Peptides against a protein of PDB entry 2AZE. Designs and how they scored, part 61

Target 1, 148 residues: chain A of PDB entry 2AZE
Amino acid sequence: AQECQNLEVERQRRLERIKQKQSQLQELILQQIAFKNLVQRNRHAEQQASRPPPPNSVIHLPFIIVNTSKKTVIDCSISNDKFEYLFNFDNTFEIHDDIEVLKRMGMACGLESGSCSAEDLKMARSLVPKALEPYVTEMAQGTVGGVF
Target 2, 101 residues: chain B of PDB entry 2AZE
Amino acid sequence: GRLEGLTQDLRQLQESEQQLDHLMNICTTQLRLLSEDTDSQRLAYVTCQDLRSIADPAEQMVMVIKAPPETQLQAVDSSENFQISLKSKQGPIDVFLCPEE

## One batch from the design tools (peptide; made by RFdiffusion4, then SolubleMPNN)

Design b1_p13_7_s1 (from b1_p13_7, 6 letters changed)
Fold by OpenDDE base, seed 4:
Structure b1_p13_7_s1 (fold): chain B 148 residues (1-148), chain C 101 residues (1-101), chain A 13 residues (1-13)
Amino acid sequence: as target 1 above (148 residues)
Amino acid sequence: as target 2 above (101 residues)
Amino acid sequence: STTVKVTTLTRRI
């Protein structure tokens, strides 16, 4: 009886751990797809333009963005060495990391929301190693969560 | 019996987790390779146009922050105050605005 | 247009 109870506790612990890892894997896959897709897009664009973009016209990863209404007043305090920043807003703001930006750009092919066209899914699959393709398919179908 | 069933479940879960770990290792390896590839890193950028597409500067200002690794970021967004604090230990922080046009 | 005030600190924030 006690042995069974112990095993049941362990079972639940493992199930929870697996669930957490599944979430982590999904995010990693999305990042991989987004990064590779971005690189591919830019490579193609530069080839078409026959030159790279001006250095001050692009933002290399990593970065974060902050957006707020244009009417928002922002007070910015900066240390002399620029190691410290303090921003005070008079209204609400939003913060987005680079991965979220890439997702909103469509670089993850809509896989993050399971809203993939056939072409999007094809692209997503092409940007991951073969071993990850089944998982990408599951993500697109919204069927991730089962035990392997 | 109950014991046998639980034992089998645990074995199955172990195998499942091992498979999951394997997939994660593959994925992290790919990401590492991307980070170590000079050409990929050169091409890992967005434009102001990209940012405008997700946050229209006609209505929203878009501020870009490039900070060194391990920079501390604290944000408060409440009725009491709206604040972002950045503290870097590895170098200067760069901040700039995306133009509307 | 956005109103941004920039100040320089001589102390740690």
Scores: peptide ipSAE 0.061, ipTM 0.886, DockQ to the pose 0.039
Fold by OpenDDE base, seed 2:
Structure b1_p13_7_s1 (fold): chain B 148 residues (1-148), chain C 101 residues (1-101), chain A 13 residues (1-13)
Amino acid sequence: as target 1 above (148 residues)
Amino acid sequence: as target 2 above (101 residues)
Amino acid sequence: STTVKVTTLTRRI
């Protein structure tokens, strides 16, 4: 009846919302793992070197990266106050945010692509609160959400 | 019946969503704690070597953009136009290239 | 190998 139809619409709405939240949660987990792993890596590296890196040799988050062929010609127009930039390329380019860079660096332990080894999974689990470990495991298995 | 089944489904979905909300709260709390930790923020960096490992330095150039929060970025990547527009409201934008080894 | 031309804008983009 009409009531059942209304509830089915609501059910579908909730399912979609849950799906969105699952995606958001997974991204948040990946960010957390990536950040903590990055910090851990750098801490260890600085300890081994017994000194921090030179200030101009590192790029602190946040940042974005644009990459293109070395043969690409880039015209950059900058406002006087540097508040506005316009880049014109004569060929295709790629834009990556800092999180994507960290993922490609392996800071998310391959969890983002289902390429998580046993050691990677161990690392990933160690970088999240205990309450999130089961979800990390599900992410690694590709079984997030299951059947409601 | 059908009505009872749907009602039960909605209750179960509510529980599932509550669990997700709880986990998300944990995550956001952890991220907030990271942002508030001075030492973590000091160590939250990548090197040019890291960037070169991501983009093949033999064929690609890497440009780094440091922009204030809420900076607008618009990109067009088509056969007709290849363009990036940046507009900051809070301060100047810094752009630099990673050198080759 | 990479060519980057920088121009200062006198007007808002």
Scores: peptide ipSAE 0.057, ipTM 0.887, DockQ to the pose 0.039
Fold by OpenDDE base, seed 1:
Parts: structure tokens; C-alpha cells; sequence
Structure b1_p13_7_s1 (fold): chain B 148 residues (1-148), chain C 101 residues (1-101), chain A 13 residues (1-13)
């Protein structure tokens, strides 16, 4: 019947929306873990050093990283007010945001790639509220995606 | 019947989505708490050593861009053009190089 | 080392 067909279309729409939200939640969890892990690392490091690092030796979030070969020639044009920048390279470059940097640093405990050791999983679980722990476990096992 | 089955499926999916929304709310709340905590923000930094672990300065130069929110970034990476454009609306952009260059 | 040339924009990008 037409009514059943309409409901099947709606069912598919809801399934796709849920899938999108699952992806969003996974990213949010990774961000939370990465941020808390970073803060924890730095707090411990500063305690061990008995002082904060020099102000110009650290880069606070948020930031963007651009890397290219040291042989690359870069032409940079800057507006007087520094509101506008134009970079021209003679070779390829890479751009990374701060979240990607944190992931590559291991701040997300390898959860982003499903490569968590027992120790990594323990750390990841300790950095989220209790309600999110089951989801972290599912992410580590690669079992996220089912209807719950 | 088929209609009853589909109706039940939709109700179950609604409950699942509500659970998902709840988890997302918990997560966004945690992130907001981090952003509002002065001590956490003070400790939310990376070092040059961290960046070297990602892009070796022996072979790569590493440029750091600190830009205000809503800054527009446009990048072209092709054989004909290698370009990055930045346009801020809320303040000046700061760009600096990592050491060992 | 990397060669970076810095110039000032005379008009909007």
C-alpha cells in the first residue's frame, strides 16, 4: 500500500540521519578524549618541571599547521592590518588542523583508527563520562553503526 | 501486518535517535565545560617537539597559523597553482615558523 | 632552509 511505502521512505530517512549523528558523536568523543588527554599530559609535565613552559615555546589551540618541503619557495603577501594573507608555493603543501595534530600525537588513544591497546582503552574510558563509556568500547571494537 | 511492523520500526528508531541525542548532549556539554575552564584552556597547547613528531623539520618546514574564528581559508594544490588564501573578519592573523629552519 | 618572501598587499586579495 501507498501508506507502507511512505513509511518505508521515512524509515530509510531516519536510518540515514541516525548514521550521520553516529559519525558526529564519534568525532565529538574523539575531540573530548584528545583535549582532556592533552591537558592532562601538560599538567603532569608542568608539575614535573615545577614551572610552566616559556610563553613563546608553546602553541595554544586553536591553530592550523601548514607544512611543505624546506626547498619550497613561498611568496607571502600580507595586508597592512594582517587580516588578509596570500601564500604562493612553487610546490605541494599540506594543511592540518589542531584536531588532526592531536590525533597524530596519539591524544585520542588510537581510538580514531580502532587501534587501541588495553592501556589506550583504559585511558580513553577514563576521560569520558560514564554514559559515554559503552560507546568508547564500541568504537574500539569497531562495532559502532548498529541500531541501539 | 506490514503496516504495524513498519510503525513499530519507526517508534524504535525514534527511541534510538533520542538516546543518540542524549549522548551527544552529554559530549557537547563536556566540551563546553573544557572551553569555559581557564586552567584547561591554559593547558591546551602543543609544543614544537609535538609538531616535529608530525612533520620532521629536517625535511619539512612547519608554519603555524593562529586565526580568529570565522576566518576564511581557501587552498589550491595542483600542478598549475599552489596557493593558500586567508581572510579574517574578527582580527589579525598571526603566522610564525617553527624553529630549526 | 626555507625561502619565504614577504610583501605587503596593495589591494584586497
Amino acid sequence: as target 1 above (148 residues)
Amino acid sequence: as target 2 above (101 residues)
Amino acid sequence: STTVKVTTLTRRI
Scores: peptide ipSAE 0.078, ipTM 0.887, DockQ to the pose 0.038
Fold by OpenDDE base, seed 5:
Structure b1_p13_7_s1 (fold): chain B 148 residues (1-148), chain C 101 residues (1-101), chain A 13 residues (1-13)
Amino acid sequence: as target 1 above (148 residues)
Amino acid sequence: as target 2 above (101 residues)
Amino acid sequence: STTVKVTTLTRRI
């Protein structure tokens, strides 16, 4: 009885660990798709324009975005060496990392929300190794979560 | 019996986790390859137009922060205090505003 | 438009 109880605890621990790894894998897949899709988009755009964009017109990854109302007053304090920044706002703000920005741009093909068209899913599959394609399909269908 | 059943479940979970680990290894390898590819890194960028599509500067200002790895970011967003603190140990931080148009 | 004031830190935060 005690042994069975111990194994049940272990079972639950393993299930939770698997769940965590599933979440991590999904995020990694989304990052891979988003990055590759972004690169493809920009490569194609530069080819069509026959030149790269001006250096100061683009923001290379990694980056962080902060947005707030255009009416918000921001006080910024900067150290002499620019190692430290302090921003004070008079109203609420939002922070987004580059991955979130890419997702909102559609670079993850809507896979992050399971909102993939047939074309989106095809694109997503094409941007991952063959071994990951079944998982991408499951993500698109919202069927991830089972033990495989 | 019950013991045998639980033992079998644990074995199956182990196999599932091994498969999961394998997939994660494949994925991390791909990401590593991307980080090592100079051309990919050159093309890994967004434009101000992209940012406007996410947060319309007609209504929102967009600030971009370029910080070295391991930069500490602390944010407070409450009804009484709105603050962001950045502390870098590896180099200078660059901050700029995205133009409205 | 947004107003951003930039100052220099005199101490570590």
Scores: peptide ipSAE 0.078, ipTM 0.888, DockQ to the pose 0.039

Design b1_p13_7_s2 (from b1_p13_7, 6 letters changed)
Fold by OpenDDE base, seed 3:
Structure b1_p13_7_s2 (fold): chain B 148 residues (1-148), chain C 101 residues (1-101), chain A 13 residues (1-13)
Amino acid sequence: as target 1 above (148 residues)
Amino acid sequence: as target 2 above (101 residues)
Amino acid sequence: STKVTTRTLRRRI
């Protein structure tokens, strides 16, 4: 029947939207955990040192890093107002955004790859509001993706 | 019948989406609060040691890019060309090597 | 040691 067909179309639309939102939510959770964990780490470190680090010794978010072999020759062209940069390399390079850097540092507690120990999971849960804790648990268990 | 089943499914899906929306709102709110907190932003940094854990400057050159929002980054990494282009419309771009290099 | 050469371009904007 036409009515059933219409509802099937709507069902598929909603399922796709839910899938997209699930992916977005997971990334948002990882970002939140990573940021809060980073801040916590640095706060503790500064307390231990009894002073903040020198301003030019740290890189504040946001940032992007580019890495390449030390043997790579790089030509750089910069506009006088520094609005434009052009880099030419003679070999391959890698680009990483700040979120990826934080993940590789373990700031997301391995939750991003499902490699979350019990201690990591405890930390991850402690860095999100209570309402998000069940979802963090599901992420760690790899059970995210179902309709709830 | 089929109609009743589909109707029930749609109601359940709507409830699920509403729950997701709520959780997403919580997340975005938390991130916004972090961005607005001066102390948190002061502490939102990495060190050169952190970057070495990702790409050791002893073997790899590490370049840091600080760019305004909506800066365009175009990268070409092929056998023919290895290039990065940066274009900002909202302010100057700062690029530097890790101080330990 | 990475070799970096820098050139200054005129403002395009």
Scores: peptide ipSAE 0.054, ipTM 0.890, DockQ to the pose 0.039
Fold by OpenDDE base, seed 2:
Structure b1_p13_7_s2 (fold): chain B 148 residues (1-148), chain C 101 residues (1-101), chain A 13 residues (1-13)
Amino acid sequence: as target 1 above (148 residues)
Amino acid sequence: as target 2 above (101 residues)
Amino acid sequence: STKVTTRTLRRRI
């Protein structure tokens, strides 16, 4: 009885670890797709324009954005060496990392929200190694919950 | 019996985890390749127009933060406190608004 | 409500 109990505890531990790894893998796949798609978009855009964008008009990864109402008052304190920043707001704000920005731009092809069209899925599959294609398909279908 | 069943389940879970580890290794390798490709890095950017599409500067102020890796960000968002703290260990932090604003 | 978030910025890609 005790032996079975110990194995059941271990089973649960492994199941939870697998669940965590599945989540991590999905995020990594989304990052890969988003980055490759972004690069592809920009390459095409620069080719069409026959010139790179103005240097001050682009923001290279990585970055974080903070958005708040234009009416929000922001107080910013900066250390002398600029290693530390403190922002105080008088109202709520939102924080988005570059990955989330890319997702909202559609760079992950809607795979992150289960809103992947057939064309989006085709694009997503084309941006990952063959070994990852089945997993991308499962993500699009919402069937990743299984253990393989 | 139950013991044999659990033992078999654990073996199957081990195999499943190994498969996941393999896929994760493939994925991390791809990301590393992207980081090592100078052309990809040059093209890894968004525009102010992109940011406007996410958070319209007509209604929202958009602040961009560029910080070194491993920078810690702490945010408090409540009725009493609205605060963001940034602490870098690897270099200075840069903060700016999108020039098109 | 109170929302507290802590992030560690990832490595550059």
Scores: peptide ipSAE 0.147, ipTM 0.900, DockQ to the pose 0.654; fails the geometry check
Fold by OpenDDE base, seed 4:
Structure b1_p13_7_s2 (fold): chain B 148 residues (1-148), chain C 101 residues (1-101), chain A 13 residues (1-13)
Amino acid sequence: as target 1 above (148 residues)
Amino acid sequence: as target 2 above (101 residues)
Amino acid sequence: STKVTTRTLRRRI
């Protein structure tokens, strides 16, 4: 009886750990798709233009963006070596990392939100190694919660 | 019995986790390859137009932060305090406003 | 446009 109880506790612990890793894997897959898709987009664009964009017109990864109302007053304190920044706002702001930006751009093919069309899914599958394709399909279907 | 069933379940869960770890290793390897590929890194950028598409500069100010790895970012967004703190140990932080403000 | 004020400080660490 006690032995079974111990194993049941262990079972639950392992299930929880697997669930956490599933979430991590999904995020890694989305990152991979987003990055590769972005690179493809830009490669195509540069080929069409026959030149790279002006250096100051693009923002290379990694980056973070902060957005707030134009009416927000921002006080910025910067160290002399620019190693430290302190921003004070008089109103709310939003922070987005580069991955979130890419997702909102559609670079993850809508896989992150269950808005993956047939074409999106085709693109997503083409941007991952073969071993990951089944998992991408499961993500699109919302069935990744199962134990395999 | 129940004991045998649980024992088998644990073995199956272990195998499942190993498969999961394998897939994660594949993903991390792919991401590393991207980071090590000079051409990919050259092409890993967004434009101001991209940022405008997700945060309309007509209504929102967009500030871009370029920081070295391991830079600490702390944000406070409460009714009483709205603050962002950045702290780098690996180099200077670059902050600039998105055009079309 | 957003009002941004800037101050330069000594490095904290």
Scores: peptide ipSAE 0.049, ipTM 0.889, DockQ to the pose 0.042
Fold by OpenDDE base, seed 1:
Parts: sequence; C-alpha cells; structure tokens
Structure b1_p13_7_s2 (fold): chain B 148 residues (1-148), chain C 101 residues (1-101), chain A 13 residues (1-13)
Amino acid sequence: as target 1 above (148 residues)
Amino acid sequence: as target 2 above (101 residues)
Amino acid sequence: STKVTTRTLRRRI
C-alpha cells in the first residue's frame, strides 16, 4: 500500500536522474571527442607545415564568439580595468561558445546529431577509451535512452 | 509480489546508475588529462578560417571574447534592446575582431 | 564593415 507507493515515487525519481546523467554523459563524450579531434587536426597541420602557426593567428580555448551583420553598429563601453564590457547593437546578434563552434566544425564527427558516416564513427571511437566505445556506438545509432 | 518487484526494479536502477557514474568518471578523467597536458593545451585552438566557415566574414562580423573563468555574460536580443554585458571577477577581458574585417 | 565605437568608462557600481 503506502510502502509500495513510496517505492514507486523513488523509482520515478531514479529514472529521471538516470535520464539526466545520460544527457550529461553524452555531452561529456562529445566534448572529449571534439577536443581530441581538434588537437589531432592541429598537430597534423603543424607537422605538415613544419612550424606552428603565428601566435596571433589562432584562438585558444576557451572562447566565445559573437557574430552580427557587417552593417550592425556596435557601441562598446569598457571599464578602465577591462573587467567590464557593455556592447550595444542596433540589430540582432548571435553568440556561440567554443563547444558549439567545434561541433559545427565537425570536430564531434557528427555524433551530436547522430549523423555519422562509417568513417566518422570510426574516428569517434578512436578518440575515447575502450569503455566508452559502446556508448559512442549507441549515440551514433540514436539508441541511447533505454534504461540498462 | 508487488513489493518484491519494486525492490528488484530499484536495485536494477541502482546498478544502471552506478554504471553511468563509472562511465562519467572515465570521461571526466580524460578531459582532466587533456586540460593538464601542456601539448594538448597548446594545440587546443581554432583559426580565423575555422570561424569563417561558421560565420562568413563576407557578410558577418565575427568578434572573439576571451574571458577569465566565472565571467558573467548577460545578453539581451529583442526588438527594443540588443545588448551584451560582460563582468569579470578574475581578470581583464580581451575582445578582438577576426582579421579581414 | 561593422562600425565599432569604443569608450572607456570608470568601473560601474
């Protein structure tokens, strides 16, 4: 009676928590793949060029980007210590964090949308520890969500 | 009975959650290793070409913000107000435009 | 090209 009802409530709570952790794990996996893939890409590029890029030509993580029309007028107010910025635009803008940028660059191999080619999936699997490979496969197939 | 069935379900869910926790620990460990590896951090960068592939500077201005941890970002994007506010507590904020603007 | 106006202010309260 009441005991069973209490356990039902707990069951539902645990199911929800598991769902949340699944989402968190997927994001962590995507971050790991994206970062490792980025590092690998750049390492290869520098080896091919036989030199690192000029220091001011690259943007190290972490970062945020803001994009808006070239016609947009931007007023920027900066504190004297540069601890505070205020940007006023006369039109709409977009904000993207570094993880989103990496995903759009394909650094997560399309795993974020379940749009992995065979080669993409192979790359993704190669960038995670063996214990995570099954989960990567599930993400690529869109089969994540079942309670195991 | 019903009680026994529910008890079994909870134990199974506990095992599932423990497995998730284990996988998450593995993943976070890998991320920490990356953050602590000097060579990896040196190579953790994008180029302006990368950014152009996402937001073409031919049509869009691309502004880059480098801010210390815990920097507060507030953005308003409405018909009446288009604004971004940044407040740092741990150091100066750096803002720059991608070249070829 | 986007017009950017920069002003340096005292730190806001």
Scores: peptide ipSAE 0.051, ipTM 0.889, DockQ to the pose 0.039

Design b1_p13_7_s3 (from b1_p13_7, 5 letters changed)
Fold by OpenDDE base, seed 3:
Structure b1_p13_7_s3 (fold): chain B 148 residues (1-148), chain C 101 residues (1-101), chain A 13 residues (1-13)
Amino acid sequence: as target 1 above (148 residues)
Amino acid sequence: as target 2 above (101 residues)
Amino acid sequence: STVVTTRTLTRRI
């Protein structure tokens, strides 16, 4: 019946929305773990050094990095007010946001790739509220994707 | 019948989405708390050593971009054009190089 | 129009 067809359309819409939210939740969890792990690392390091690092020796979030060969020639044009930048390269480059950098640093404990050791998983779980721990476990096992 | 089955499916999907929403709210709350905590924000940094571990300046130049929210970034990476354009709407952009050891 | 100048990137850190 037409009513069934309408419900099928609605079902599909809801499934897609759930899929999107699952992806968003996973990313948010990874961000939370990465940020908390980073803060924890730095807190420990500063305690060991008994001092904060010099202000210009650190890069606070958020940031973006661009990397290219050291042989790449870069032309940089900057507006007077520094509102506009234009970079021209003579070769390929890569762009990474701060989250990707943190992941590559291991701050997400390898959870992003499902390559967690027992210690990694323990750390990851310790950095999220209890309600999120089951989801972290599922992410580590690669079993996320089903409907609750 | 089919109608009953679909109705049941939709109810289950609604419950699943509500669970997801709840978990997302918890997660976003945690992130917000981090952003509001002065000490956490002070400690939310990486070092040049961290960046070197990702992209060795001996082989790679590493440029850092600190831009205000809503800054437009346009990138072209093709055989004919290699370009990055930045346009800020809320203030100056800071760009600097990570030094090589 | 916006005035744009070519500059060497500042080294920080």
Scores: peptide ipSAE 0.030, ipTM 0.887, DockQ to the pose 0.045
Fold by OpenDDE base, seed 2:
Structure b1_p13_7_s3 (fold): chain B 148 residues (1-148), chain C 101 residues (1-101), chain A 13 residues (1-13)
Amino acid sequence: as target 1 above (148 residues)
Amino acid sequence: as target 2 above (101 residues)
Amino acid sequence: STVVTTRTLTRRI
């Protein structure tokens, strides 16, 4: 009886760990798709324009975005060596990392939000190794979570 | 019996986790390959137009932070305090607005 | 429209 109880505890532990890894895998897949899609977009755009964009017109990964109302007053304190920054706002703000920005741009093909059309899914599948395609399909269907 | 069933379940979960680990290894390998490809890194950028497209440009301002790896970011967003603190360990931090703003 | 003020600190924040 005690042994069974111990195994049940271990079972729950493993299930939770698997759940965590599933979440991590989904994020990794989304990152891969978003990144590859971004690169493809920019490659095509540069080919069409027959030149790269001006250096000051682009932001290379990685980056962080902070957005707030245009009416927000921001006080920025910077150390002499620029190793430390302190921003004080008089109103609320939002912080987004580069991956979140890419998702909002649609670079993850809507796979992250269940808004993946057939065409989006086709694109998403094309941007991952074959071994990951079934998982991408499950993500699009919202069926990830079962033990395989 | 119950013990045999639980034992079998744990074995199956182990196999499932191994499969999951394999898929994760594939993903991390792909991401590493992308990071090592110079052309991909050159093309890994967004434009100010992209940034404006994800927010209402008439109402929102967008500040871009370029910081070295392992930079600490602490944020407080409450009715009493609105603050962001950045501390870099590997180099200077760059902050700017999109030029067209 | 957005006001951003910058001050340089002589010591760590």
Scores: peptide ipSAE 0.029, ipTM 0.886, DockQ to the pose 0.039
Fold by OpenDDE base, seed 5:
Structure b1_p13_7_s3 (fold): chain B 148 residues (1-148), chain C 101 residues (1-101), chain A 13 residues (1-13)
Amino acid sequence: as target 1 above (148 residues)
Amino acid sequence: as target 2 above (101 residues)
Amino acid sequence: STVVTTRTLTRRI
C-alpha cells in the first residue's frame, strides 16, 4: 500500500512536470514563429522599398512597451549613468514585452489563441522544423495536453 | 495489479517526457540559430506603425524601453500608487516615446 | 499630449 502511494505521488509529480514542459514548449514555438515571421515580413518590405527603413524609425528587439492614457502625467527620475529609472504615474499603465507585441501584431499567426485560419496554419507550419509541425497542428486545434 | 499498473504508467510518462525534451531541444536550437544570425537580428524590428496598430497613440502614450539583459523591472499598479522602477547592472537604459505624442 | 517630467537621481534607489 505504501509503495503504491509513493508511486501515485511520483505519477502526479511527473504529470505536473510534463504539463509545465508542454507550456514551455508552446511558448518557445510561438516565439520561433513570431520571430521568423517578423523577419520574413521585414525582409519582404525592405525588398519592396529597395532599402532599409531609417534607423530611428524602427525598434529592434528586445524591448518593453509601457502604455498609458495620453492624459496621464509621468514623472521620470534618471541616474547620471542611466542605469536606474523611476517612473511615477498619476494613473494606471500597461506593460508589454516584445513577444506580446508580436502576438498582437499577428506574427504568431493566431496560434497563441487557437485562432488560426487555414492560411495562418500553413504559415505557422512553414516557419518551424518538420519535427515541430505536428505540435503546431495540435496547438491550432486546441488538442495539446494529452500524454504522447 | 495496481502496482504493475502504476509502474507501467510511470514508464509511459517517462517516454512522453523524453519526447517533449527532444522537441524542446529542437526548438531552443532554432531560437539560438536565430540569435546568432546577423541578418535575422538586423530584421528583427517593429515600426511605429506596428505599435500604433496595437495601441492608438491618439488615445494612448507609448513608451519604449531598451534595457540590457537582466535589468530589474518592478511595477506597482494600484489605486494609490503607480510606479515603474528599472535597475540595470550591465549598461545604460534607453527610454523614448513613440512619435505622435 | 502626455506630460513627462525628468530629473536626475541623486542616489541609488
Scores: peptide ipSAE 0.028, ipTM 0.886, DockQ to the pose 0.039
Fold by OpenDDE base, seed 4:
Structure b1_p13_7_s3 (fold): chain B 148 residues (1-148), chain C 101 residues (1-101), chain A 13 residues (1-13)
Amino acid sequence: as target 1 above (148 residues)
Amino acid sequence: as target 2 above (101 residues)
Amino acid sequence: STVVTTRTLTRRI
């Protein structure tokens, strides 16, 4: 019947929406872990050094990274007020946001790629509220995606 | 029958979505708390060494962009054009190179 | 080393 057809459409819509939210949640979890882990690392480092790092030696979040070959020629055009920048490269470049940088630094404990050791998983779990721990476990196992 | 089955499915999916929403709310709350915590923000930094660890400056140059919120970033990476455009509305953009070791 | 050239713009990009 038409009613059943309508409900089937709705079911599919909801399934897709849930899948999207699952992806968003995973990213949020990774961000949380990465941020907290970074803060923890730096706190420990500063305590060991008994001082903060020199101001110009660190880059506070947020930031964007652009990398390219050292052989790449870059032409940079800047407005007088520095509100506008234009970079022209003679070869390919890569752009990475701070979250990706943190992931590559291992701040997300390898959870993002399923390369999470037991110790990494323990760390990851310790950096999220209790309610999120089961989901972190599922992420590590690669079993996220089912309807619960 | 078919109708009853679908109705049950939808109710189950609704419950699942509510659970996801709850977890997401927890996450967003945690992230907000981090952003509002002065000490956490003070400690939310990477070093040049960190950047060198992910992009070898011996072969790659690393440029850091510090831009105000809502800054527009446009990038073109093709055989015909390699370009990045930045447009800020809230203040100056800071760009600097990460030095080699 | 990377060659970077800088130009000052007086117009909006």
Scores: peptide ipSAE 0.030, ipTM 0.887, DockQ to the pose 0.039

